# Designs tried in a protein design run: peptides against a protein of PDB entry 4Y8H. Part 67

Target 1, 222 residues: chain A of PDB entry 4Y8H
Amino acid sequence: TTIVGVKFNNGVVIAADTRSTQGPIVADKNCAKLHRISPKIWCAGAGTAADTEAVTQLIGSNIELHSLYTSREPRVVSALQMLKQHLFKYQGHIGAYLIVAGVDPTGSHLFSIHAHGSTDVGYYLSLGSGSLAAMAVLESHWKQDLTKEEAIKLASDAIQAGIWNDLGSGSNVDVCVMEIGKDAEYLRNYLTPNVREEKQKSYKFPRGTTAVLKESIVNICD

## One batch from the design tools (peptide; made by RFdiffusion4, then SolubleMPNN)

Design b2_p21_7_s3 (from b2_p21_7, 11 letters changed)
Fold by OpenDDE base, seed 1:
Structure b2_p21_7_s3 (fold): chain B 222 residues (1-222), chain A 21 residues (1-21)
Amino acid sequence: as target 1 above (222 residues)
Amino acid sequence: SAAERAERAAALGTDGVVVLE
């Protein structure tokens, strides 16, 4: 997996590759690693696929209830705290590694969470087996005051570095853009750089193409 | 090797589990 988050002047972008694995096997070439916690709070997940999905759904449900109870828009720091406390309670047995990002009434936010419940903050972050490949791009090209378009490009270039150089990463780039004052923009398969060319030939032949030359019935009972 | 990868997957608790490495 390669997942990234990049802050820009008016929001935050997260991006992910679309490969899932089972050891040496590609399980899915086009899985979705971006999860919605709330309308304007999204996360990218690495680790156990079921755990990343389940924990984000659980916190998403509790954030919705909290929002309704408090009559307030969900805050990224509330989601961060709930995720952190939940993951810490299970001592890393929930294999979720998350980049959590969003916009709320306090501004734009970008955090990471590890399975044991530690958290980091930054203007750019990467996680997963492709994180070093992504970070090489981020460290080379990140600057202050990125535009939306520059941040999307930087995030997608960082994911591509994982796709090309990390065995655990592959296929496509998914993006989610969370800009202050706008709805979240989920860009599923924003880039599809690994589309296979059309097969040159078909192996479908008409029935009867192979003639039966001889038939024999053999009794196998003694 | 395939054996080292399997051992690594087992050590990570990802053996037979769909992972987002």
Scores: peptide ipSAE 0.294, ipTM 0.642, DockQ to the pose 0.059; fails the geometry check
Fold by OpenDDE base, seed 3:
Structure b2_p21_7_s3 (fold): chain B 222 residues (1-222), chain A 21 residues (1-21)
Amino acid sequence: as target 1 above (222 residues)
Amino acid sequence: SAAERAERAAALGTDGVVVLE
């Protein structure tokens, strides 16, 4: 997995690759690693696929209830706190590594969470097996005061570094843009750089290309 | 190697588990 988050001048972008694995096997070539916690709070997940999905749904549900109870828009720090307390309670047994980002009445936010419940803050973050490949791009090209377009480009380039260089990452780039004062923009398959070309030849040969050399009928019933 | 990764996955109990590495 390669997941990234990048803050820009008026919001935050998160991005992910679309490969899931089972050991050496590619399980899904186009899985979704971006999850909605609330309309304007999204996360990217690495680790156990079921745990990332389940924990984000659980906190998403609790955030909705909390929002209704408080009559307030959900805050990213509330989601962060709920996630970290839940993960810490389970002592890393819930294998969720998350980049949590969003916009709320207090501004734009970007955090990471590890399975044991630690949290980090940054202007740019990467997680997953492709995180070093992504971070090489981020460290080389990140600057303050990024535009939306520059941040999407930087995030997508960082994900592509994972796609090309990390065995656990692959296929496509998904993006979610959370800009202050706008709805979240979920860009499923924003880039599809691994479309298989048309096969030059077909193995569908004419019938009879391989000659039948012998035929035998055996009765297997007594 | 793929074998070492499979051994690590097995050791971590992620063998057969869908992982977002």
Scores: peptide ipSAE 0.289, ipTM 0.639, DockQ to the pose 0.062; fails the geometry check
Fold by OpenDDE base, seed 2:
Structure b2_p21_7_s3 (fold): chain B 222 residues (1-222), chain A 21 residues (1-21)
Amino acid sequence: as target 1 above (222 residues)
Amino acid sequence: SAAERAERAAALGTDGVVVLE
């Protein structure tokens, strides 16, 4: 997996590759690693696929209830706190590694969470087996005061570094853009750089392609 | 360590678990 988050001047972008694996097997070439916690708070997940989906759904449900109870829009720091406390309670046995990002009444936010419940903050972050490939791109090209378009490009270039250089990453780039004062923009398969061309030949040969070299009739009835 | 190998095996989904490496 390669997942990234990048802050820009008016919001935050997250991106992910679309490969899932079972040991040496590609399980899904086009899985979704971006999850909605709330309308304006999204996360990218690495680790156990079921755990990343289940924990984000659980916290998403609790965030909705908390929002209704407090009569306030959901905050990224509330999602962060709920996720970290839940993951810490299970001592790393819930295999979820998350980049959590969003916009709320306090501004734009970007965090990471590890399975044992530690958290980090930054203007750009990467996680997964492709994180070093992604970070090489981020460290080379990140600057302060990125535009939306520059941040989407930087995030997608960082994911592509994982796709090309990490065995655990592959296929497509998914993007989610969360800009202050706008709805979240989920861009499923924003890039599809691995579409195979049409097969030039078929292994469906005409009947009679294999010549009969010899025939023998054996009577097995007495 | 044995723990690191088990964690890597779990992370690699060698037990049949679908992983997002």
Scores: peptide ipSAE 0.301, ipTM 0.638, DockQ to the pose 0.089; fails the geometry check
Fold by OpenDDE base, seed 5:
Structure b2_p21_7_s3 (fold): chain B 222 residues (1-222), chain A 21 residues (1-21)
Amino acid sequence: as target 1 above (222 residues)
Amino acid sequence: SAAERAERAAALGTDGVVVLE
């Protein structure tokens, strides 16, 4: 997995690759690693696929209830705290590694969470097996005061570094853009750089390619 | 069978768990 988050001048972008694996096997070539916690709070997940989905749904449900109870829009820090406390309680046995990002009445936010419940904050972050490949791109090209378009490009370039160089990453780039004062823009398959070409040859041989040397009919009924 | 799938998953060291590495 390669997941990234990048803050820009008026919001935050997260991006992910679309490969899932089972050891050496590609399980899904086009899985969705971006999860909605609330309309304007999204996360990218690495680790155990079921755990990333389940924990984000659990916190998403509780955030909705909390929002209704408080009559307030959900805050990224509330989601962060709930995720952190939940993951810490399970001492890393819930295999969720998350980049959590969003916009709320307090502004734009970008955090990461590890399975043991530690959290980080930054203007750019990467997680997953492709995180070093992504970080090489981020460290080379990140600057302050990125535009939306520059941030999307930087995030997508960082994911592509994982796609091309990390065995655990592959296929496509998914993006979610969360801009202050706008709805979240989920760009499923924003880039599809690994569309398989048409097969040049077929191993479907014509009938008769293997000669029948002998045939015998045996009656099995007495 | 479910058992054959489990044996294959064990042989591959995947334990049937889908991961997002």
Scores: peptide ipSAE 0.293, ipTM 0.645, DockQ to the pose 0.092; fails the geometry check

Design b2_p21_7_s4 (from b2_p21_7, 10 letters changed)
Fold by OpenDDE base, seed 5:
Structure b2_p21_7_s4 (fold): chain B 222 residues (1-222), chain A 21 residues (1-21)
Amino acid sequence: as target 1 above (222 residues)
Amino acid sequence: SAAARAARAAALGTDGVVVLE
């Protein structure tokens, strides 16, 4: 997995690759690693696929209840704290590694969470097996005061570094843009750089391609 | 090798599950 988050002047973007694995097997070539916690709070997940989905849904439900109870829009720091406390309680046994981002009445936010419940804050972040490939791009090209378009490009370039260089990453780039004062823009398959061309060779051989080398007839009746 | 893959999967705690590495 390669997941990234990048802050820009008026919001935050997160991006992910679309490969899931089972050891050496590509389980899904086009899985979704971006999860909605609330309308304007999204996360990208690495680690155990079921745990990333389940924990984000659980916190998403509790954030909705909290929002209704408080008569307030959900805050990214509330989601962060709930995720952190939940993951810490399970001592890393819930294999969720998350980049959590969003916009709320307090502004735009970008955080990371590790399975043991530690959290980081930054203007740009990467997680997953492709995180070093992504971070090489981020460290080379990140600047203050990014535009939305520059941030989407930087995030997508960082994911592509994972796609091309990390075995655990592959296929497509998904993006979610959370801009202050706008709805979240979920760009499923924003880039599809691995579309396979038509197969040039036939995989179906005519009957008789494998020669009969020997035949024997055995009577099995008395 | 299969043993090296198993050792890696055990080290990552991801043996037998769908993962987002």
Scores: peptide ipSAE 0.280, ipTM 0.641, DockQ to the pose 0.064; fails the geometry check
Fold by OpenDDE base, seed 4:
Structure b2_p21_7_s4 (fold): chain B 222 residues (1-222), chain A 21 residues (1-21)
Amino acid sequence: as target 1 above (222 residues)
Amino acid sequence: SAAARAARAAALGTDGVVVLE
């Protein structure tokens, strides 16, 4: 997995690759690693696929209830706190590594969470097996005061570094843009750089192409 | 072999588990 988050002048972008694995097997070439916690708070997940989905749904539900109870729009720090407390309670056994980002009445936010419940803050972050490939791009090209377009490009370039250089990452780039004063833009398959070209050969052969060289009927009943 | 892949996945704790590595 390669997941990234990048803050820009008026919001935050997160991005992810679309490969899932089962050991050496590609389980899904186009899985979704971006999850909605609330309308304007999204996360990217690495680790166990079921845990990333389940924990984000659980906290998303609790954030909605909390929002209703407090009569306030959900805050990224509330989601962060709920996630980290939940993950800490399970001592890393919930295999969720998350980049949590969003916009709320206090501004734009970007955080990361590890499975044991530690949290980080930054203007740009990467997680997953492709995180170093992504971080090489981020460290090379990140600057203050990024535009939305620059941040989307930087995030997508960082994910592509994972796609090309990390065995655990692959296929496509998903993006979610959360800009202050706007709805979140979920860009599923924002980039599809691994579309297979048309096959040069047809592998449909007529029946009988493989000749029967020998047939024998053996009675196995005494 | 499938068995060798399964053994390797089990050793990595990813046998039958979908992972977002």
Scores: peptide ipSAE 0.308, ipTM 0.654, DockQ to the pose 0.072; fails the geometry check
Fold by OpenDDE base, seed 2:
Structure b2_p21_7_s4 (fold): chain B 222 residues (1-222), chain A 21 residues (1-21)
Amino acid sequence: as target 1 above (222 residues)
Amino acid sequence: SAAARAARAAALGTDGVVVLE
């Protein structure tokens, strides 16, 4: 997996690759690693696929209830705190590694969470087996005051570094853009750089390609 | 080796589990 988050001047972008694995096997070439916690709070997940989806759905449900109870829009720091406390309770046995990002009434936010419940903050972050490949791109090209378009490009270039160089990453780039004062923009398969060309050959050969060299009829009944 | 990968997957509890590495 390669997942990234990048802050820009008016919001935050997250991106992910689309490969899932079972040991040496590619399980899914086009899985979704971006999850909606709330309308304006999204996360990217690495680790156990079921755990990343289940924990984000659980916290998403609890964030909705909390929003209704408090009569307030959901905050990224509330989602962060709920996720980290839940993960810490299970001592890393819930295999979720998350980049959590969003916009709320306090501004734009970007965080990471590890399975044992530690959290980090940054203007750009990467997680997964492809994180070093992604970070090489981020460290080389990140600057302050990125535009939306520059941040989407930087995030997608960082994911592509994972796709090309990490065995655990592959196929496509998914993107989610969360800009202040706008709805979240989920861009499923924003890039599809691994579309296979048309097959040049067919296994359907003309009849008679394999010659019958000999025929014998044996009666098996007396 | 394949054996080392299998041992690592077993040690991580990810043998046969769909993972997002």
Scores: peptide ipSAE 0.294, ipTM 0.649, DockQ to the pose 0.059; fails the geometry check
Fold by OpenDDE base, seed 3:
Structure b2_p21_7_s4 (fold): chain B 222 residues (1-222), chain A 21 residues (1-21)
Amino acid sequence: as target 1 above (222 residues)
Amino acid sequence: SAAARAARAAALGTDGVVVLE
């Protein structure tokens, strides 16, 4: 997995690759690693696929209830706190490694969470087996005051570095853009750089290619 | 090696599990 987050001048972008694995096997070539916690709070997950999905759904449900109870839009720091407390309670046995990002009434936010419940803050972050490949791109090209377009490009270039150089990463780039004052823009398969070429041959022969050598009618009823 | 990955997956409790590595 390669997941990244990048802050820009008016928001935050997260991106992910689309490969899932089961040991040496590619389980899914086009899985979704971006999860919605709330309309304007999204996360990218690495680790156990079921744990990343289940924990984000659980916190998403509780964030919705909290938002209704408080009559306030959900805050990224509330999702962060709920996630870290849940993960810490399970002492790393829930294998979720998350980049959590969003916009709320306090601004744009970008965090990471590890399975043991530690949290980090940054203007750019990467997680997963492809994180070093992604970080090499981020460290080389990140600057302050990125535009939306520059941040999407930087995030997608960082994911591509994972796709090309990490065995655990592959196929496509998914992106989610969270800009202040706008709806979240989820760009499923924003890049599809690994479309397979047309197969040179087909094993579909014309009907009648195999000759009928013998026909027999057998009565199976007395 | 495949054996080292299997041992690591077993140690991490991810043997036979779909992972987002």
Scores: peptide ipSAE 0.290, ipTM 0.643, DockQ to the pose 0.055; fails the geometry check

Design b2_p21_8_s1 (from b2_p21_8, 15 letters changed)
Fold by OpenDDE base, seed 2:
Structure b2_p21_8_s1 (fold): chain B 222 residues (1-222), chain A 21 residues (1-21)
Amino acid sequence: as target 1 above (222 residues)
Amino acid sequence: MSLGGTPEDGEKIKELKEKAE
């Protein structure tokens, strides 16, 4: 997996690859690794697929209840705190590594969470087996005051570095853009750089392509 | 299904396997 987050002047972008694996096997070529916690708070997940989905759904439900109870829009820091406390309670046995991002009444936020419940903050972040390939692109091309378009490009280029260089990453780039004062823009399959071309040849050969060298009829019943 | 672990997931899966033996 390669997941990234990048802050820009008016919001935050997250991106992910779409490969799922089972050891050396590609299990899914086009899995979704971007999860909605709330309308304006999204996360990208690495680690165990079921754990990342289940923990983000659980916290999403609890954030909705908290929002209703407080009559307030959900805050990214509230989601961060709930996620880290839950993961810490399970001592890293829940295999979820998350980049959590969003916009709220306090501004735009970008955080990472590890399975043991540690958290980081940054202007750009990467996680997953492709994180080093992604970080090489981020460190080379990140600047302050990125535009929305520059941040989408940078995040997409960082995911592509994982797709090309990490065995655990592949297929497509998914993007979610969270801009202040707008709805979240989920761009499923924003890039599809691994579309298979049409097969030039059929594996169906005409009858008689293989010569019969010998025939023998054996009676099995006396 | 693994979404591809962190670089640390390889070591931790190794530690968890070694503790389960």
Scores: peptide ipSAE 0.051, ipTM 0.463, DockQ to the pose 0.317; fails the geometry check
Fold by OpenDDE base, seed 3:
Structure b2_p21_8_s1 (fold): chain B 222 residues (1-222), chain A 21 residues (1-21)
Amino acid sequence: as target 1 above (222 residues)
Amino acid sequence: MSLGGTPEDGEKIKELKEKAE
């Protein structure tokens, strides 16, 4: 997996690859790794697929209840705290590594969470097996005051570095853009750089291409 | 199914599977 988050001048972008694996096997070529916690708070997940999905759904449900109870739009820091406390309670046995991002009445936020419940803050972040490949791109090209378009490009380029160089990453780039004062823009398969070309020739050979060398009829019943 | 955690998570999941057999 390669997941990234990038802050820009008026919001935050998260992006992910679309490969799932089981050891050396590609299990799914086009899985979704971007999860909605709330309308304006999204996360990208690495680690165990079931754990990332289940924990984000659980916290998403609790954030909705909390929002209703408080009569307030949910805050990214509230989601961060709930995720952190949940993951820490399970001492890293829930294999969820998350980049949590969003916009709320306090602004745009970008955080990471590890399975043991540690949390980081940054202007750009990467997680997963492709994180080093992604970080090489981020460290080379990140600047302050990115535009929306520059941040989408940078995030997409960082995910592509994982797609091309990490065995655990592949297929497509998914993007979610969370801009202040706008709805979240979920761009499923924003890039599809691994579309298989049409086969130049059919592998259906004419009948008789394989010669019959001998035939034998055996009666099994006397 | 693993989404590719840290390199350490892959080995830990492997060890946990081997202990569950």
Scores: peptide ipSAE 0.054, ipTM 0.460, DockQ to the pose 0.301; fails the geometry check
Fold by OpenDDE base, seed 5:
Structure b2_p21_8_s1 (fold): chain B 222 residues (1-222), chain A 21 residues (1-21)
Amino acid sequence: as target 1 above (222 residues)
Amino acid sequence: MSLGGTPEDGEKIKELKEKAE
């Protein structure tokens, strides 16, 4: 997996690759790794697929209840705190590594969470097996005061570095853009750089390619 | 299903396997 988050002047972008694996096997070529916690708070997940989905849904439900109870828009720091406390309680046994990003009445936010419940803050972050490949791109091209378009490009280039160089990453780039004062823009398959061409050769041979040497019809009814 | 390990997953999967044996 390669997941990234990039903060820009008026919001935050997260991006992910679309490969899932089972050891050396590609299980899914086009899995979704971007999860909605709330309308304006999204998460990218690495680690165990079931754990990342289940924990983000659980916290998403609790954030919705909290928002209704408080009559306030959900805050990214509230989602961060709930995720952190939940993951810490399970001492890293929930294999969720998350980049949590969003916009709320306090501004735009970008955080990472590790399975043991540690949390980091940054203007750019990467997680997963492709994180070093992504970080090499981020460290080389990140600047302050990025535009939306520059941040989407930087995040997409960082995911592509994981797709091309990390065995655990591949297929497509998914993007979610959270801009202050706008709805979240989920760009499923924003880039599809691994579309397979049609196979030049068919493995379907014409009937009769293999000669029938002997045929026997046996009546099984006595 | 794993969503691709962390770079540390080679060592942590080894440690988790060694702790589960």
Scores: peptide ipSAE 0.050, ipTM 0.447, DockQ to the pose 0.311
Fold by OpenDDE base, seed 1:
Structure b2_p21_8_s1 (fold): chain B 222 residues (1-222), chain A 21 residues (1-21)
Amino acid sequence: as target 1 above (222 residues)
Amino acid sequence: MSLGGTPEDGEKIKELKEKAE
């Protein structure tokens, strides 16, 4: 997996590859690794697929209830704290590694969470087996005051670095853009750089293409 | 089903292998 987050001047973008694996096997070529916690708070997940999905749904439900009780829009820091406390309670047995990002009334936020409940803050982040490939691109091309378009490009280029160089990453680039004062823009398959070409030749031969060149009957009974 | 390893998973797998030897 390669997952990234990049802050820009008016929001945050997260991106992910779409490969799922089972050891050396590609299990799914086009899985979704971007999850909605709330309308304006999304996360990217690495680690165990079931754990990332289940924990984000659980916290998403609790965030919705919290929003209703408080009569306030959900905050990214509330989601971060709930995720952190939940993961810490399970002492890393829930295999969820998350980049959590969003916009709320306090601004734009980008965080990472590890399975043991540690959390980091940054202007750009990467996680997963492709994280070093992604980080090489991020460190090389990140600047302050990125535009939305520059941030989407940077995030997509970082995911592509994982797709091309990490065995655990592949297929497509998914993107989610969270801009202040706008709805979240989920761009499923924003890039599809691994579309297989149409087969130049048909391997369907007519019946009878293989002629019988020789026949022999062997008696097996004495 | 795994979404690919993390660097931390790599270290943990290494520790588990070293303990199993």
Scores: peptide ipSAE 0.049, ipTM 0.437, DockQ to the pose 0.316; fails the geometry check

